# Designs tried in a protein design run: peptides against a protein of PDB entry 5JXT. Part 176

Target 1, 319 residues: chain A of PDB entry 5JXT
Amino acid sequence: SLLPKKEINVYIGMSEMQVKWYQKILEKDIDAVNGAGGKRESKTRLLNIVMQLRKCCNHPYLFEGAEPGPPYTTDEHLIYNAGKMVVLDKLLKRIQKQGSRVLIFSQMSRLLDILEDYCVFRGYKYCRIDGSTAHEDRIAAIDEYNKPGSDKFIFLLTTRAGGLGINLTTADIVILYDSDWNPQADLQAMDRAHRIGQTKQVVVYRFVTDNAIEEKVLERAAQKLRLDQLVIQQGRAQVAAKAAANKDELLSMIQHGAEKVFQTKGAFGTMAEKGSQLDDDDIDAILQAGETRTKELNARYEKLGIDDLQKFTSESAYE

## One batch from the design tools (peptide; made by RFdiffusion4, then SolubleMPNN)

Design b2_p22_6_s3 (from b2_p22_6, 12 letters changed)
Fold by OpenDDE base, seed 1:
Structure b2_p22_6_s3 (fold): chain B 319 residues (1-319), chain A 22 residues (1-22)
Amino acid sequence: as target 1 above (319 residues)
Amino acid sequence: SAADERRQRRREERRERDRALL
């Protein structure tokens, strides 16, 4: 029988460069961030701020003028300038030593381009699929990854493109580098490794930037997932969760951790303490803390009924 | 950006190599 998947949220501090870019994004639209635009504030403007903050949480080199250069060379700066890359770099070394193989999912094809540069820089053999990958090239990449004795360690996928029914049971580790707004897309991504033909326990690491918008993206996704589960269980198909965040929800998400980000000089959490010098014990501590916070998050939403989850705004998750 | 253009060029070069190996 297929073993249950283990899912762990990995809470990661921003690098100093991420903090500076996160501040700059908020400052650029400070009137919108403070709610001074009121009813006149465009939902599109708030969605754009959310998208920039999510890019910052992934990697600062998603912004023009962030990457060191010219010349634009791949070096250790690609890693230490993003908290998620520092954790990924240590985690992949451990995963490889264990004889595991890994799927890495992101919402952002431009982040996969950074991860390709990283894989080449570290000498990791990889495959890639995104929304622009031709059907034939997709089959070839899957077959190359799945072949007996494949030397391909990593598969890089966009969550939506990788979610399309493919079998990747030759991997036992899944890294969600970022989260989809729809938790079903992330589940579909996990189910590429966690399906019939898997012989190992699948472990899912969900990267979450701590004290940032990604915590609120995760919370909203967890709320939606619980609501979707209860709707299926109760046969109440009419209780479609409001798929799109309202303006006030988007504003609350943007404001989450913003004050602490503005007050911060340097990096956050373990990134402030250790940065690129993160060791195996620091990784174990991050994974243990993440496992605890994951259980607490799940337990919070498991106690809620449909009516509570429908009334549940991002504010009531912290009371 | 010039960084993105260079990254895309490196990606195209890798895709061409991977296709030549298939």
Scores: peptide ipSAE 0.422, ipTM 0.890, DockQ to the pose 0.043
Fold by OpenDDE base, seed 4:
Structure b2_p22_6_s3 (fold): chain B 319 residues (1-319), chain A 22 residues (1-22)
Amino acid sequence: as target 1 above (319 residues)
Amino acid sequence: SAADERRQRRREERRERDRALL
């Protein structure tokens, strides 16, 4: 029988460089961040801020002029300038030593380009699929990854491209480097490894930048997933359609952690103390804290009924 | 950006090498 998947949210502090870029994004549009744009502020402007903040949480080199250069060489700076890369780098070493194989999902093909440079720099053999990958090249990459005795350790995928019914049960670890706004897209990504033919315990690590926009993206995705589950269970299909973030929800998400980011000199959390020098105990502490917070998050939404989940989406719009 | 263009070039060069090995 297929073992239940273990899902762990991995809460990761921003690097010093991410904090500086996160501040710069907020400062550039400070009037919109403070809600000073009133009713005239476009939802499109807020969506753009959210997109820039999510890029920052992924990697600062997604911005022009962030990468050191010219010359633009791949080096340790690719890792230490992004909290998620620091954790990824340590976690992948552990995963490899355990004889596991890993799928890494992102929403951003440009982040997969950074992860390719990282894989080459660390000597990790990998496959890649994104939205631009031709159908034939997708089949070839899947077959190369799934072949008996494959030396390919990592599969890099965009969440949407990886969601397309493919079988990757030769991997037992899934890393969601970022989250989709639709929790079903992330579930579909997990189900590439967690499917009939899997012989190992599937473990899913969801990377979440702590005290930032991504924490609110995760909360909203968890709320939506619970609502979708309850709607399916109750046969009330009409309730699911209202799930587009309103303007006030987007503003509250942008404001989340913004004050703490402005007050922070340097990096956040374990990234401030250890930077790229995380040991195995630091990783265990991050994973254990993540497992606890994951249980707490799930327990918060599991207790809510449909009416409560609908009220929480409405009351946060009137304060 | 010049960094993105260089990543894209390195990716194309890797894809061409990987295709030449298949």
Scores: peptide ipSAE 0.413, ipTM 0.887, DockQ to the pose 0.045
Fold by OpenDDE base, seed 5:
Structure b2_p22_6_s3 (fold): chain B 319 residues (1-319), chain A 22 residues (1-22)
Amino acid sequence: as target 1 above (319 residues)
Amino acid sequence: SAADERRQRRREERRERDRALL
């Protein structure tokens, strides 16, 4: 029988560089962030801020002028300048040591380009698929990864490209480097490893930047997933959750953690204490804290009915 | 950005090497 997948949200502090870039993004549009733009603020402006903040949570080198250079060489700075990379770097060592193989999903092909540089820098053998990968090259990459005795440790995928029906049951670990707004896209990604033919416990690590917009992206995705589940269970086909966040929801998401980010000098949370010097005990602590917060998040939404989930704004979740 | 362009060049060079091994 296929074992149930274990899902753990891994809450990760921003690096000093991420905090600086996060502040800069908020400051550039401070009137929008403060809601001072009133009725004139386009939903498009807020969506652009959200997109920049999510890029910052992934890696600051997604911004022009963030990467040190010239020369633009791959070095330890690629890791320590992004909290997710610091945790990923330690976690991948553990995953490799345990004889596991890993799928890494992102929404951002440009982040996969950074992860390719990282894989080369660490000597990790990998495959890659994104939305630009030709059909033949996709088949070849899948076959190379899945072949008996494959030396490919990592598969890098965009969530959308990886969601397309492929079998990757030769991996037992899934890392969601970022989350989709649609939780079904992430489930489809997990189901590449968590499928008939899997012989191991599938573990899913969902990276979430702590005290940032990604917590609200996760909460909204969890709310939507629970609503979708309840709608299916109750046969209430008419509860198409309005898939698009309204302006006020987007503003609330942008404002989440913004004050604390402005008050922060240096790195955030666990990244402030240890930075790139995280050991195995620090990773265990992060994973244990993540497992607890994951249970709490799930338990919060499990208690809500359809009507509650439809009215549930991110504000009422923390009172 | 110049960093992105260099990253893309390195990616193309990797793809060319991987194709030359097939």
Scores: peptide ipSAE 0.422, ipTM 0.888, DockQ to the pose 0.044
Fold by OpenDDE base, seed 2:
Formats: sequence, C-alpha cells, structure tokens
Structure b2_p22_6_s3 (fold): chain B 319 residues (1-319), chain A 22 residues (1-22)
Amino acid sequence: as target 1 above (319 residues)
Amino acid sequence: SAADERRQRRREERRERDRALL
C-alpha cells in the first residue's frame, strides 16, 4: 500500500541581502504598503508588490543589479545570499547521503535557471522541465530521470509543468521551493512522486520564508485547501472559495512582517546566527520546528467551519 | 539584465550538450 505523504513546512529566515532587497521593495511603494492610496490604489500595484516580495523570498538575483559581477560567475555567493539556498544546500547533501532522489518545484522558471547553476556548481546531475520545454524533450527528461540506475539526482520542475499527469515515483523527496496560490497545483506536483508504484515514504518539504509574505501565502493556501475539502465532504458545491485575494487581503499580506523587516539589520533567525555555516544539528532543529509549526497550522484550520474558512482572517482576528 | 543573459546562455549551452548526449 502507498504510505501517506509527510508534508513539513520549512520556515527559513532571510539572508542579509534578502532583507535589504525586501526593505527596498517596500520603501519604493511605501504609500501603497501603508494603505495611504485608499480606494484609488490599484489592485495591479498591490499584485506587483506581492510578486516582487515573493521573488525576494526566492532569491535576490531575480532582481536586476543584485547579482555580483561582471563576470557573473557561480560561486558560494549564489547560496549564502538566499536563505532557501542555504537550507537547500544542506538538505540536499543529507538527502543524497540517504540514497533518496528529489523533485524540486518552483513557480518561477528564472529560479530554476539559478537552481541549474547551483546543480552544476555542486556537481548534482539533474533533469529540467518548465512551461517552455517541448513535448518530446519532456518525455526524454522523464525517461532519463526514471530509468533504472539513473544518475540524475534532482528533477527541476515548474509546478504547472510538473502537474501534467507524469509519473516520477522514482523520487521519494519533494521540495516545494515556493508555493502556488492554488494549493491544488502543489498537490498535483506532490502526486508526481506520491502515486501508485512508489515504494518509499514520500516526504514533502515546503520552503516558507519566515516573517515575510510567504507565511500569508501559505496560510491562505491552507485555508483554501481546507475549505475545498469541507465543501466536497458536505456536498456544498455552491461555496466558491474566493478565487482571488481582494485589495485588503493583499495589503494585509504585504504588511505582514514589514515592520520587523524595516527594524532588522542583517539576516533573520538561524541565518543571522549561523549564516551559511549550518550544520546537521541546525538542519534538524529547522525541520523539527517546521514540523511543530506545520501541525499547529493544520490544527488551526481543522477546527474551523466552512463559514469561518470563507472569511480571510487577518492576524488581528486572533487577538 | 547582463546576469540573466549570461545565465540563459549557460542554460542554452547545457541544453545543447544534453541534447547531443541523447
């Protein structure tokens, strides 16, 4: 029988460079961040801020002028300048030592380009599929990854391209480097490894930048997923989950952690304490803390009814 | 950006090598 997948949210502090870029994004649109634009503030402006903040949480080199160069060489700076890369780099070493194989999903093809440079720099053999990959090249990459005795350790996928019904049961670890606004897209990605023919315990690591917009993206996705489950269970098909965040929801998401980011000099959390010099004990502590916070998050939404889950609860509703 | 352009060139060169091995 297929074992249930274990999902763990991995909460990761920003690097010093991410904090500086996160501050710069907020400062550029400070009037919109403070809600001073009122009813005239365009939903498009708020969506643009959200998109830039999500890019910052992924990697600062997604911004023009962030990457050191010329000559723009791959080096340790590719890792230490992004909290997610620091954790990924240590986690992949452990996973490889365990004889596991990994699917890495992102929403951002430009992040997969950074991850390709990283894989080459670390000597990890990989496959890649994104939205631009031709159908034949997709088949070839899947077959190369799934072949018996494949030396391909990592599969890099965009979440939507990886969602296309493919079987990747030769991997047992799934890393969601970022999250989709639709939790069903992430589930479809996980189900590439968690399918008939899997012989191992599938473990899903969901990377979440701590004290940043990604916590609110995660909370909204968890809320929507629970609502979708309850609607199916209760036969209440008329309960449309709000498909898109409103302006006030987007503003609340942008404001989350913003004050702490403005007050921060340097990195956040374990990234401030250890930087890129995480050991195995630091990774175990991050994973244990993540498992605890994941259980707490799930337990919060399991207690809510359909009517409560239809309301966007800002943190001000938990006071 | 010049960094993105260099990253894309490295990616194209990798894809061409990977296709030549298939």
Scores: peptide ipSAE 0.428, ipTM 0.891, DockQ to the pose 0.043

Design b2_p22_6_s4 (from b2_p22_6, 13 letters changed)
Fold by OpenDDE base, seed 5:
Structure b2_p22_6_s4 (fold): chain B 319 residues (1-319), chain A 22 residues (1-22)
Amino acid sequence: as target 1 above (319 residues)
Amino acid sequence: SKEDERREERRKKRKEKDELLL
């Protein structure tokens, strides 16, 4: 029988470099961030800010001039400059020691490029599929990864490319390096490993940058997922959750953690205390805290009715 | 290596694409 997947949100502090870039993104559009642009603020402007903030949460080297160089070296800086990479690096080492194999999903093919650089740097054997991967190359990569006795430890996928009906049950760990706005895309990604033919407990680690926009992306995705579930259960098909964030929602998401980011000198949370010096105990603490916060997040939305879940109010998630 | 060249090219492209987004 297929065991239920375990899903753990892994809340990760920003590195010092991420904080600096996050500040810079907010400062560049400070009037928009403060809501001072009023009716003149385009939804497009706010969406652009959201995209830049999400890039920052993923890796600062997604920005021009952020990567140290020339020469552009692959070194420990690729890891310590992004909180998610620091946690990923430790987590992958643990996963490998356990004899597990891992799918890593991202929304950003450019992040997969960084993850390839990381895989090469750490000597991890990997496969890659993204939106640009030819059909034949996708088949070849899947077959290479799924081959009995495959030396491929990691599969790097864009969430949408990985969502395309493929079977990756030879992996038992799923890392969502970032979240889709559509929780169904992430579920479809998880279901590549969590499918008929899986023999292990599938564990899903969802990376979430703490005190940043990604918490609100996660909350909104969780809210939408619960709403979709309740709509199906209650037969209320007309309660189409407005799939697109409004301006006020986007603004609230951008503002989330912004004050703390502006006040912060250096890194956040465990990244401030340990940075790249995270040990196995620090990872256990992060995972345990993440499991707790995941249960709390789920419990908040499980108590909400359809009418409450239709209201994107930060307040309704904290009552 | 060809892989290193591709990585450098990807790094360069990461740099160049953000010139366009700024």
Scores: peptide ipSAE 0.098, ipTM 0.713, DockQ to the pose 0.056; fails the geometry check
Fold by OpenDDE base, seed 1:
Structure b2_p22_6_s4 (fold): chain B 319 residues (1-319), chain A 22 residues (1-22)
Amino acid sequence: as target 1 above (319 residues)
Amino acid sequence: SKEDERREERRKKRKEKDELLL
């Protein structure tokens, strides 16, 4: 029988460079961030801020002029300038030593480009599929990854492109480098490894930038997932989960952790204490803290009814 | 190097996509 998947949110502090870029994004649109635009503030502007903040949480080199150079070298700076890369780099070493194979999902094909540079730099053999990958090339990549004795350790996928019914049960680890606004897209990604033909315990690591917009993206996704489950269970198909965040929801998400980000000099959390020098004990502590917070998050939404889940919990970004 | 060329191409593609979102 297929073992239940383990899902762990991995809460990761921003690097110093991420903090600086996160501050710059907020400062550039400070009037919108403070709600000074009121009803005149476009939903599009808030969505753009959200997208820039999510890029920052993924990797600062997604911005023009962020990458050090010229010369543009592939080196340790690719890792230490993004908290998620620091944790990924340690986690992948552990995963490889365990004889596991890993799917890495992102919403951003541009992040996969950075992850390819990282794979080359670390000597990790990989496959890649995104939304631009031709059907034949997708088949070839899947077959190359799934073949007996495949030397391909990593499969890099965009969440939506990887969601297309493919079998990747030759991997037992899933890393969601970022989260989809639709939790069903992430579930469909996990189900590439967690399906018939899997022989191992599937473990899903969901990377979440701590004290940043990604916590609110995760909370909204968890809320939506619980709502979708309750709607299915109660046969209330008419309760369309509000698919799109309103302006106030987007503003609250943008404001989450913003004050602490502005007050921060340097990196956040374990990135401030250890930076790129994370050891195995630091990773175990991050994973254990993540497991605890994951249980707490799930328990919060499990207690809520449909009517509560339809309300955006404006737990103030300032509490 | 071939790696530097690939990185520069990815960087250019990264830049072009940001200009489309601004």
Scores: peptide ipSAE 0.059, ipTM 0.680, DockQ to the pose 0.045
Fold by OpenDDE base, seed 2:
Structure b2_p22_6_s4 (fold): chain B 319 residues (1-319), chain A 22 residues (1-22)
Amino acid sequence: as target 1 above (319 residues)
Amino acid sequence: SKEDERREERRKKRKEKDELLL
C-alpha cells in the first residue's frame, strides 16, 4: 500500500543580502507599502511588489546587478547569499547519504537556472523540465531520471510543468522551493512522487522564508485548501474560494514582516547566528521547529468553519 | 564545455529579462 506523504514546512531566515534587497523593494514603493496610494494604487502595482518580494525570498540573484561580476563565477556566494540555498545545500547532502532521490519544484524557471549552476558546482547529476522544454526533451529527461540504476540524483521542475501527469515515483523526496498561490498546483507536483508505484515513504519539504511575504502566501494557500476540502465534503459547490487576492489582502501580505525587515541589520534567525555554517544538529532543529509550526498551522485551519475561512480577516496579521 | 556555454547564455538571458520587467 502507498504510505501517506509527510509534509513539513521548513521556515528559513533571510540572508543579509536578501534583507538588503527586500528593504530596497519596499523602499522603492514605500507609498504603496504604507497604503498612501489610496484610489490610485492599482492591484497590478501591488501584484508586482508581491512578485519582487517572492523573487527576493527565492534568491537575490533573480535581480539585475545582484550577482557578483563580471566575471560571473559560480562559488559559495551562490549559497550563502540565499537562506533557502544554505538549507538546501545541507539537506541535499543528507538526502544523498540516505540513498534518496529528490524532486525540486519552483514557480520560477530563472530559479531553476540558479539551481542548475548550483548542481554543477556541487557535482550533483540532474534532469530539468520547465514550461519551455520540448515534448521530446521532456520524455527523454523523465526516462533518463526513471531508468533503472539512473545516476541522476536531482530533478529540477517548474511546478506547472511537473503537474502534467508525469510519473516520478523513482524519487521519494520532494522539495517545494517556493509555493503556488493555488495549493492544488503544489499537490499535483507532490503527486508525481506520491502515487501508485512508489515504494518508499514520500517526504515533502516546503521552504518558507520566515518573517516575509511567503508566510502569508502559505497561510492563504492553507486556508484555501481547507475551504476547498470542506466545500467538497459538504457538497456546497457555490462556495468558490476567491480565486485571487483583493487589493487589501495583497497590501496586508506586503506589510507582513516589513517593519522587522526595516529594523534588521544583517541576516535573520539561524542565518544571523550560523550563516552558511549550519551543521546536522542545526538542520534537525530547523526540521523539528518546522514540523511543530506545520502542525500548529494545520490545527488553526482545521477548527475553522466555511464562513470563517471565507473571511480573510486582517486580524490574523497582528497576532 | 557546451554546458558552460549554455550556462553563460542563461546568465545573459537572466539579465536581459530583468531590463524588460523594471
Scores: peptide ipSAE 0.033, ipTM 0.663, DockQ to the pose 0.059
Fold by OpenDDE base, seed 3:
Structure b2_p22_6_s4 (fold): chain B 319 residues (1-319), chain A 22 residues (1-22)
Amino acid sequence: as target 1 above (319 residues)
Amino acid sequence: SKEDERREERRKKRKEKDELLL
């Protein structure tokens, strides 16, 4: 029988470089961040800020002039300048030692380009599929990865390209490096490993930048997923979860953690204490804290009815 | 190496694409 998947949100502090770039993004449009534009504020302006903040949470080298150089080297700076890369680098070493194989999903093909540079730098053999990959090349990459005795450890996928009904049950670990605005896209991605033919316990690690926009993206995704489940159970097909956030929701998401980001000198949390020098105990502590916060998040939305889930509840469990 | 050149080209393309989004 297929074992139930284990899902863990992994809450990760920003690096010093991410904090600096996150501050710079907020400062560039401080009037919009403060809500000074009121009802006249452009939804497009707010969506652009959200997109830049999400890029920052993924990797600062997604911005022009962020990557150090010339010369442009592939060195440890590619890892220590992004909190998610620091955790990923330690987690992948553990996963490999366990004889597991891993799918890494992102919304951003440009982040997959950084992950390719990382894989080469660490000597990890990988496959890649994104939205631009030709059909024949997708089949070839899947077949190469799924081959008996394949030496490919990592599969890099964009979430939407990986959602296309493919079987990747030869992997037992799934890393969602970022989240889709539609929780069904992430479910479809993890169900590539969690399917008939899987012989191992599937574990899903969802990376979430702590004290940042991504916590609110995750909360909104969890809310939508619970709403979709209740609508199906109650036969109320007409409750289309409003796919697009309103202006006030976007503003609340942008403002989340912004004050603490402005006050922060250096990195956040374990990234401030250890930086790239995380050990196995630090990773276990991050995973345990993540498992607790994941249970709390799920329990919050399980208690809500359809009418409550239709309202954006901005109330953070930390106020 | 040819692989280092490809990495530098990817880095350059990351930078150029952000200019278009700012």
Scores: peptide ipSAE 0.057, ipTM 0.678, DockQ to the pose 0.049

